# Peptides against a protein of PDB entry 4KTY, part 192

Target 1, 266 residues: chain A of PDB entry 4KTY
Amino acid sequence: YVLNDIGVIFYGEVNDIKTRSWSYGQFEDGILDTCLYVMDRAQMDLSGRGNPIKVSRVGSAMVNAKDDEGVLVGSWDNIYAYGVPPSAWTGSVDILLEYRSSENPVRYGQCWVFAGVFNTFLRCLGIPARIVTNYFSAHDNDANLQMDIFLEEDGNVNSKLTKDSVWNYHCWNEAWMTRPDLPVGFGGWQAVDSTPQENSDGMYRCGPASVQAIKHGHVCFQFDAPFVFAEVNSDLIYITAKKDGTHVVENVDATHIGKLIVTKQI

## One batch from the design tools (peptide; made by RFdiffusion4, then SolubleMPNN)

Design b2_p26_6_s1 (from b2_p26_6, 11 letters changed)
Fold by OpenDDE base, seed 4:
Structure b2_p26_6_s1 (fold): chain B 266 residues (1-266), chain A 26 residues (1-26)
Amino acid sequence: as target 1 above (266 residues)
Amino acid sequence: MSVLDLQEIKNSSSDIKSLGANGFPE
């Protein structure tokens, strides 16, 4: 999980699973220095740089450009005129070296690009890490642990009534660490996500969230466990918005979100 | 990677689940 410099990232649709290679390049010249530079830009104290909890959380924030002029600017609007299309990237090295050279956020990324760069960052710093792909990944924007789907009386979806959304797929990272800040048994793999999705205590960051905690429904544990839980386990709540302004829950689907979670075994 | 391989938000009825005439998921 630390030594592999080439990985496979799963993407596409649950019914059409695709894979792409990604070069992490954590051992290439300038990459470690760039990772240190990222932590310097984050103004991370030296005392914290040995703590994988702090490092992964800072990395989660800094791999995205939001809030702190971090590494990557996301784009999901199919407008890439001022940078590189997300699909054109094949690895982390060019992105990180460009960031270090320009000292400005690199354009553009989507989830797998964020995850790829973040994986490099973690591995460079000796944190075992892997990329995870979740198909039908929920984005719970109001922290209610459900995916709200509003329907008009005619059955059409009204997407204006909620900011909740579902990605066809989403990639994030799992980082291996002890969690002395959590009860015994909640160490090991921690979900961390550098794709800017939600604000977590003032910054676009996510994790580390204990995978074991999430698996067992312990969403009270830091960090961002409710959000990560929702990504993989949200119920779809179909709500009819009546003309009189009332909302009626019509149906609940507990099987759609997190339909498949895939990661490379090695 | 094609444009079809990009992340997409599923926010339409057809994108999430097909709905029957009664407005409920099929």
Scores: peptide ipSAE 0.233, ipTM 0.679, DockQ to the pose 0.066
Fold by OpenDDE base, seed 2:
Structure b2_p26_6_s1 (fold): chain B 266 residues (1-266), chain A 26 residues (1-26)
Amino acid sequence: as target 1 above (266 residues)
Amino acid sequence: MSVLDLQEIKNSSSDIKSLGANGFPE
């Protein structure tokens, strides 16, 4: 998890799983210096740099450009003018070196690019890390642990009323660390996500959230456990918005979200 | 650029309505 400089990222659809190679390059020249620079840009004190909890949380914030002029600018609108399309990246090295050289956010990334760069960051700093792909990954934007899907009378999604969203797939990272701030047994793999999805205590960041806590429904544990839980376990609440303005719950689907969570087994 | 590589929001009823089992990594 630390020594491998080439990885595999799962993507595509749950019924058509695809893989892509990603070069992490954590041992390449300038990459460690860039990771240190990222922490410098975050104004992270030296005392915190030895704490994987703090490092992973800072990395989660800094791998995305939001709030702090971090590494990557996300784009999901299929317009990649003035940058590199997300699909054109093959590894973290060029992205990180460009960031270090330009001292400006690099364009553009989507989830696997964020996860790839974040994986390099974590591994470079000696934190065991892997990329996880969740198919039908929920994005809960109101922290109710549900996907409120508003439907028109014809059964189509009302995009104006539906604020929550579901990704066909989403990639994030798991980082291995002890969690002395949590009860015994909730160390180990921690979900961390640098894709800018939701604000967490004032910044676009996510985690570390204990994977064990998520598995056991302990959403009260820091950090961002409710959001990560929702990504993998949210119920879909189908609500028909009638023309008269009334809302009717038509169905609840507890099985759709998080259909498959995959990572490379080493 | 393969459209198939891109992360996409499922915003149709047909895309969202399906059954499955939640699997967590070991």
Scores: peptide ipSAE 0.265, ipTM 0.667, DockQ to the pose 0.225; fails the geometry check
Fold by OpenDDE base, seed 1:
Structure b2_p26_6_s1 (fold): chain B 266 residues (1-266), chain A 26 residues (1-26)
Amino acid sequence: as target 1 above (266 residues)
Amino acid sequence: MSVLDLQEIKNSSSDIKSLGANGFPE
């Protein structure tokens, strides 16, 4: 619920689940002002600020720095010389206040940091939100609802033939709202993700995607349902790239992606 | 050809991103 200012984020591996405390601090001084400032930087009209669909979509774009000088710069190279290592953050407050004071993106974040800050943003604006961790989370780069794994004839992986990848875990958010833009029954929890993974209609953003729609395979519903569906339910397609340039599907595994999805509501 | 499990791919390829790369303490 909106009232909890401390949370738990799940991470690690499916067979070794770990937890990390995170301070959301949505009631701390300056945090509401910063959330309003984020919407101002997004040039969001006042009428849209009352719509959780628009707010969550804007938030998914603005919590990452890509495209729009948003809150957090992502880094995954293990070199954090010009900022704070992602693992050093313990909550959202310092990040948001730094963003407000400097008016520049804060370095650095990864998925749980993005999810933590985004959770604060949503809760601060009165949108019920929680962090979700997906183990074996697929990143479908070509929007085919598959995780393509290319193998050489010797069995070695050829990573040059696809940009698809799998995270051992990934964190995003679910936001509670009605969806009058969707058929009846697809309100409630909506997946939203501020980690910059894929371009969605010209910006690095994701969601809101109806969790109920995804569970029932309704990937045609806005927004970004195919991508979120692929994160939790894509098939692993093992393809052998032969020396003659032909590709042969060797096997399909429907069991590995999305092995466990966990969230804790305190 | 034997189908590799996801763990084997994780150990042999950059296609699987690990916790270590995410900066969480081991």
Scores: peptide ipSAE 0.023, ipTM 0.506, DockQ to the pose 0.062
Fold by OpenDDE base, seed 5:
Structure b2_p26_6_s1 (fold): chain B 266 residues (1-266), chain A 26 residues (1-26)
Amino acid sequence: as target 1 above (266 residues)
Amino acid sequence: MSVLDLQEIKNSSSDIKSLGANGFPE
């Protein structure tokens, strides 16, 4: 059980690491009620609410607004006219209480806001949780475990062909639980992510993925292990799209993605 | 928090070049 209600989140770039305080407030009035309300909105049965595997997976879906009118709407286009800029939030409490009161998604979040709110949700429900920051975090959209970057002959990125992306940094969560659904040794920390990045079996959700499985390349274990593996260990494949329609691999960089992973120990 | 805190995609031509991953002219 985690008793800390204030944390530190790492952000910025690998060569300019920054920190910010975040108030989780998992013990404040109305927060437990809001977490129960979130599970009610997800139509989660009572039998599943005692299972941290199911709770963390549902939480990863419900902390984002996609699919299910969940807690937070993401925005990365620098347009925040109908809400609060992501950088203005200092903790989870105001966001969760606004969601409970309005019964509508709260605007707006980016990865650290999603991770902050999700951390509160997990801790409030008795699941030990922490925030993890990955610098040069990959987003693999076609599940091939590599970042395919297509370039024009002039060196510009071909945005039509390049579907994969790399964040300067990305924040997600690790939740502590047993994994009786996996082989022995793959319990402990599980990666879960509420930032809406990729569809997982019909919903924008991610995890729980065994950190031990990811470290050992066991991408066949549920849930979303290939995606999480790609976030931290994808090769960058630079491909020149020639005018004649041919594709030529120019370079492979196996060292850039997941250059630094940082978390504060609980 | 400042605008510098925002999450950004590093998929520009300049970003790729800064990685030293290709020999294309600047």
Scores: peptide ipSAE 0.283, ipTM 0.698, DockQ to the pose 0.058; fails the geometry check

Design b2_p26_6_s2 (from b2_p26_6, 9 letters changed)
Fold by OpenDDE base, seed 1:
Structure b2_p26_6_s2 (fold): chain B 266 residues (1-266), chain A 26 residues (1-26)
Amino acid sequence: as target 1 above (266 residues)
Amino acid sequence: SFKLDLQEIKNSSSSIKRQGANGFPE
């Protein structure tokens, strides 16, 4: 079976879905060599390189520059003076070849760029992979499986009392593999994310998290299942901060997070 | 991508009910 080297990434708003073409280029000259170089930079031993669990977790860490001088520097402040704006990229090839040539992180990426490059990495190494877009994607920062929204007594939001946030959309990857480290039935698609969002056991990485386990509410299995669960299933918890310093749950909304999850078939 | 304004999320929620006397949302 031949994997596509050109794909479509969904983005935009839930009521105005947009698509962009992305060239993965997993068969282009120098790309496989660059993927091997990425694993070398991660100091990944040869014995682990045949294990898709280890490879996808290392890739999750190394596609972002944090902690380990990985491939891409993220930026969301609309200041891209020292590199290429995230929207200017059209594929993975230029990014990966620049990384290999310069041996320094490439500037700049956002979620779809991270997902595009990560998809190339996975496919180059023989791991079936696809990009997933989640609209109204929660970022749970305190690992409580909910999206906390604090309100003043007048009903206005106080965004300083929590670090939780919601993306208009977020892109990550699903990788196909067996999970002998999990109970039977939790193989198949695994969520992995190279966009640096949360620290996972000492570095910015996410997954592999069993999609089937998450769908059935099993968040106790490695890796990072609670975080991925929260991205798609968090309830909005509205908490009123009273003048006396007490906090009271005002409302719960289970309908806003993860309104639409879209992926293209491989 | 960008982070949403939480105030806008609150305003768009048509199902927001205040807590009752028992301290739980209605």
Scores: peptide ipSAE 0.474, ipTM 0.783, DockQ to the pose 0.195
Fold by OpenDDE base, seed 2:
Structure b2_p26_6_s2 (fold): chain B 266 residues (1-266), chain A 26 residues (1-26)
Amino acid sequence: as target 1 above (266 residues)
Amino acid sequence: SFKLDLQEIKNSSSSIKRQGANGFPE
């Protein structure tokens, strides 16, 4: 995982899976220096830079521009006039070098761009990492492990009340590390996500969340396990908001979210 | 990437997860 400088990212839809090449370029000139610069911008102590838990969490925060003028500005509005469209990027190198040169966030990214750059960051620093794609990926913004979909009495979605959302697909990273801060058995692959989705203790970051913990429903384990769990396992709860203010659960769908999770094998 | 419309989600609620495809890769 560390030595492979070109990868494949899965995207599209569950019934129309697509792949794109991504050049990580972790061995290219200036890339390692840029990764160190990213940690410098994060004001990360030297002692912490050898800890993959801290490094991956800091990287999760810094690969996105929110909070800390990190690497990438996300945009999903199809208006990219002031930068590069997310689809135009083919690898991490140009993004990271631009960030290092300009010392300003680079425009623009979406999930696979964030994941690609984050993968480079992790690999540059000797952390085995891979990109994971989840189809029908939930975004729980209420931290209740459910996708609450509010409906009008006529069955239409109440967009004002419904805050949760679902991506057709979402890409994040898994990083390999020991987790001495967790019980035995919850090391190994850790989910980390640099796409700015939810605030995690004051910053837009996510992880590291133990894949084994998530797999076995241990959402109490740091970091951000509930959010990651919800991305892959949330039930869709359809709630009718009555005119009198009463809420009635109309349906529960436990099969929609996390239909397929894909990563490239070595 | 893009978010699904909520109506699309509702219409797709009859879908079933693929066996073995739910969860992180081992």
Scores: peptide ipSAE 0.030, ipTM 0.548, DockQ to the pose 0.656; fails the geometry check
Fold by OpenDDE base, seed 3:
Structure b2_p26_6_s2 (fold): chain B 266 residues (1-266), chain A 26 residues (1-26)
Amino acid sequence: as target 1 above (266 residues)
Amino acid sequence: SFKLDLQEIKNSSSSIKRQGANGFPE
């Protein structure tokens, strides 16, 4: 998880799983220096740089450009002017070196690009890391652990009221570390996500969230456990918003979200 | 990456299959 500089990222659909090679390049010239530069830009003190909890959380924030002029600008509108389409990237090296050279955010990324770059960052700093792909990944906007889908009386989705969404797939990272800040047993793999999805305590970042804690329904533990839990285990709640302002639950689907979670094992 | 249409999810949550528009060229 630290020594391999080439990986495989899973994507596509749950019934049509695809794989893509990704070059992490953590040992390439200038990459470690760039990772240190990223922490410098985050104004991370030297004492914190030895703490994988702090490093992974800072990395989660800094791999995306939001808030802090971090590494990658996300774009999902299929119009990628003034940059490189997310699908054109084949590895982390060019992205990180461009960031270091230009000192400006690199355009553009989507989840697998964020995850790829973040994986390089973690591995460069000696943190075992892997990319995880979740099919039918929920994006909970209000941290209520469910997908609230509001419908008009005619059955169509009310896009104004519906803030939550579901990705066909989403990629994030798991980083291996001890969690002395949590109860015993919740160390090991920690979910971290650099794709800018939700604000966490003032910044677009996510994690580290204990995978073990999430698996056992412990969403009260830092960081961002409710959000990660919702990504993999939220129910779809279909709600009809009536003209009189009342809400009626029409249907609940507890089987759709998080149908498959995959990662490369070495 | 691609966000699913919520209406499509409602109609065919167990049978959704997309070709293309998944972030990578096929």
Scores: peptide ipSAE 0.036, ipTM 0.597, DockQ to the pose 0.227
Fold by OpenDDE base, seed 4:
Structure b2_p26_6_s2 (fold): chain B 266 residues (1-266), chain A 26 residues (1-26)
Amino acid sequence: as target 1 above (266 residues)
Amino acid sequence: SFKLDLQEIKNSSSSIKRQGANGFPE
C-alpha cells in the first residue's frame, strides 16, 4: 500500500467493470518535494505534518483546487477547454510536477484522477493508501443520509426538488492510520476523498472517516462520516410531491446505492 | 464518471408500489 508505484483503478458500470492502470510515481524525482510544497501551500504547521489525520484531511482539501488553489481542477462537462481531459492522464507524476512548476491548479480531473493524485500524496508521506471504487455512489447534498428522489403525482421524477444525485461510479481513497481521536476500534482504514463534492467545515474536503465506524453505522464521528456513509449505504427514498405541497414516501430502496465497492487487495 | 438519470433509476426499480401517507415511516 506504500511501495506499489503502479496501480489499477476500477471504473465503468457495475455490470461492466473496467480497469485502468495508474502510475502513482511516489518515488519519482520531485514528487515528494511537490507533496511538501502542497502542504506548504496549505500553510500546514510543521507539527501537523507527522499526523496522518491532519495530513490526509489537508490532502483531501489540497488535491482539489477549490478554496485553496490546490492541485486539480475538476471538470465533468466533457469540454475540457484550456487543459487536459481527465481521461488523458495516466498517472500522478505529470500532474504533480506541473502543479509544482506552474504553481497553479492543473486542469482537469475527475474522481479517479483526484484519487490517483491523492493516493500518490498519501503514499509519498508514508501513509498506506488505496483507491476505492463505489458503483452507484450517492451524493447526499443535504446530509440526511438518504438519497431523495422526488416524484410527480404521475410518477415521473422531479429532479428539481433535490440536489441529491448518484454517480455511476465514484473513486476515493482509504488511508490506514490510527485514530486516537475516536473510540477504540475505529482506527485502520479511513475514507478520504479529494474530489470536490461537499463543503466540510468550510472547505471542499472529505475525511478521514473511519471505515469501521461507517460499517457499524457510527456516523457521528469525525470527519464527514455521514457523507461517506451516504455514498455507500444511503437508501433511495421515493417521495411523491403532491400538488398540495405534501410529501409522501412511496418506496424505499435499500439495495441500489453502493452495489459494489471494489479496491485492490494489495 | 457521470451522474445517473434518476428517472432511469426509478424505472429500474419495478417494485415501486404507491403507498398511502402512512405507507413508510420516516
Scores: peptide ipSAE 0.484, ipTM 0.785, DockQ to the pose 0.198

Design b2_p26_6_s3 (from b2_p26_6, 11 letters changed)
Fold by OpenDDE base, seed 3:
Structure b2_p26_6_s3 (fold): chain B 266 residues (1-266), chain A 26 residues (1-26)
Amino acid sequence: as target 1 above (266 residues)
Amino acid sequence: SSVLDLQEIKNSSSTIKRQGANGFPE
């Protein structure tokens, strides 16, 4: 629902679901101008601006600061001395207006901040959008559709070998559009994510990935379907790294990832 | 209720969840 300028974001844990309000403010003064400015900064041609596939993909890239001096700088080190802590934001308006005014990336965001700003961007441009929260969300780092967790012989995680990670929760967006570039039936909700997790063909961006395709195990369709699939369906593979350099699979957990996906229906 | 950063929540969760605290590439 593009006309709703206030929303709810789910966060917390699967056994302790929490909500926070978020002001999208897509109708506030200067916000549409800022969204257009974002597309200008991305050097998006005018003809592409009418294509929600292109717009959502560009937005996915530009809401994060990586690669292109986009809107938000992410921080996950609990050090926010050079900006605003992610938890201090209550909506998209201040972030977008600061970006437009300073023409520099705004510090700082985490997933719900990225999702909030991206939701504003999409709705402002007339694309139906909603925020999705995935509890026990996988971050597949090597695109193998599984979470490889390497353990020392003592059972502790080997952080050097373990590149994949699991978030207690992660927020991204779904945008409604037709997908003439895909087979019939794979339009509708498309997963898009502006949180800078992985590089997609040269930029930190994600989607649009057909939710229907992913739901039915089709990961061969553009864009970034394998990554999104892994976020919600990855198996956890526990591997012991032996002293002699050999690896032994100790356990496989197929139930941990994607325990719950929550979103508001439009 | 307080709004916690993702890292704060992860740090208080299981070992596997905590591992994800630095999961985003710099």
Scores: peptide ipSAE 0.040, ipTM 0.602, DockQ to the pose 0.066
Fold by OpenDDE base, seed 2:
Structure b2_p26_6_s3 (fold): chain B 266 residues (1-266), chain A 26 residues (1-26)
Amino acid sequence: as target 1 above (266 residues)
Amino acid sequence: SSVLDLQEIKNSSSTIKRQGANGFPE
């Protein structure tokens, strides 16, 4: 999880799983220096740089450009005129070196690009890390641990009322560390996500959230466990918005979110 | 193609369907 400089990232659809190669390049010239530079840009104290909890949390913030002029600018609108299309990247090296050289956020990324760069960052700093892909990944926007899908009376989605969303797939990272800040047994793999999805205590970051805690429903454990839990275990709540302003729950689907979570084993 | 790699938001009344790429703007 630290030594592999080439990985496989899962993407596509749950019924049509695809894989792509990603070069992490953590041993390439200038990459470690760039990772240190990222922490410098974050103004991270030297004392914290040895703590994987702090490092992974800072990394989750800094790999995205939001808030702090971090590494990558996300784009999901298929307009990439001012940079590189997300699909054109084949690894982390060019992205990180461009960031270091230009000292400006690099355009553009989507989840697997964020996850790829973040994986390099973690591995460079000696944190075992892997990329995880979740199919039908929920994005809970209002922190209620469910996906509220508002429908018009005709059955179509009301996009104005529906703030929650579901990705066909989403990639994030798991980082291996002890969690002395949590009860015994909740160390090990921690979910961390650098794709800018939700604000966490003032910044677009996510994790580390204990995978074991999530599996056992301990959403009260720091950091961002409710959000990660919702990504993999949200119910879809279909609500009809009546013309008179009333809301009626018409259906609940507990089977669609988090249909498959996959990662490469070393 | 590159388009096939992109994340897509899906939602529907009864069946989740593709709604296109609509991520999180800056």
Scores: peptide ipSAE 0.117, ipTM 0.648, DockQ to the pose 0.067
Fold by OpenDDE base, seed 5:
Structure b2_p26_6_s3 (fold): chain B 266 residues (1-266), chain A 26 residues (1-26)
Amino acid sequence: as target 1 above (266 residues)
Amino acid sequence: SSVLDLQEIKNSSSTIKRQGANGFPE
């Protein structure tokens, strides 16, 4: 159980690291009730609520609004007319209490907001959790552990052909738990992510993925290990789409993704 | 998904330039 209710979130650029304070408020009035309500909305059975593997996976799905009318609606288009701009939030309490009272998804969040609310959810339920920031974080769209960037002949990105993308930074969570479903040694910190990025077996969710497994390249272990591995260790493949329809590999960059991973000690 | 990621472009000097935005300004 984590007692600290105020945290620091890292963001910005790898050469210009910035910090933001975030109030988790896991002990505030109504927050535990809201976390239980979230699990009720997920139709989570009682037997699963004592299992941190199931709880963290359900949480990764329910903190985002996709699929299940979960807590937060994401927006990245710089238009926030129907809610609160992501940068205006200072903590999890107001978001969770609004969700509980309105019974509708709260607008709006981006990665650090998702991570902040998810951190509160995990800590409130007695799961040790922390926020992790990855600079130059890959978003692998086709699950090939490779970032395929297609270029026009002039060197500009062909956005129609390029489905993979890179965040300047991305925030997700690590949750501490045993993994009896995995071989010995792959318990401990597990990567979980509530920012809606990819569909995982029918829902926008991610994890828990063993940090030790990812560190040692074991992408066969549940859940979503290939995606998390790609976030921190994808090669960038620059491909020129020629006018004649042929594709030529121009460059391979194995050092760009995952330049720095930062977290605050619990 | 409505996710807006950064993209890298190759310039004449073969250096990578960032294009796009995510969350806080760069």
Scores: peptide ipSAE 0.026, ipTM 0.574, DockQ to the pose 0.114; fails the geometry check
Fold by OpenDDE base, seed 1:
Structure b2_p26_6_s3 (fold): chain B 266 residues (1-266), chain A 26 residues (1-26)
Amino acid sequence: as target 1 above (266 residues)
Amino acid sequence: SSVLDLQEIKNSSSTIKRQGANGFPE
């Protein structure tokens, strides 16, 4: 996982899975220096730089530009006039070197770009890492472990009543580490996400969240386990907003979210 | 709502956000 400098990212739809190559370039000149620079910009103390828990959490914050002038600016509005369209990137090297040279956030990224750059960051620092793609990935905005979908009486979706949403797919990372801060058995793969989705204790970051803990329904462990759990296991709650102001649950779907989770094993 | 109606809602652009709207070659 640390030695592979070219990878494959899964995307598309659950019934039409697609792949694209991504060059991580963790061994290219200047890339390790840039990763160290990222930690310097985060004002990370030297003692913490040897701790994969702290490093991965800092990385999840710093790969996005929010809060701290990190590496990448996200954009989903299909207007990329002031930078590079997310689809034009083919690897992490150009992004990281531009960041190091300009000392300003690089425009623009979406989830696979964030995941690609974050994967390079982790691997450069000796942390085994891989990219994970989740199809029908929920974004639980209010941390209630469910996806609320509000409907008008005519059956049309009312998107104004909730900020919850579902991505057709979402990419994040898993990093391999021990978790001495958690009960025995919850080390190994940890979910970390640099795509700015939700605020976690004051910054747009996510993880590390124990994959094993999440699989067993343990969402009480740090960090951001409820959010990651919701991404892969939220129930869809269809709620009709009546004209009289009442809300009626019309249907519950427990099978739609997290329909398929894909990662390259080798 | 019917099961079919719910399925249509699940797959609609109103409920599903799309990554890389114009980013990947078709």
Scores: peptide ipSAE 0.202, ipTM 0.668, DockQ to the pose 0.067

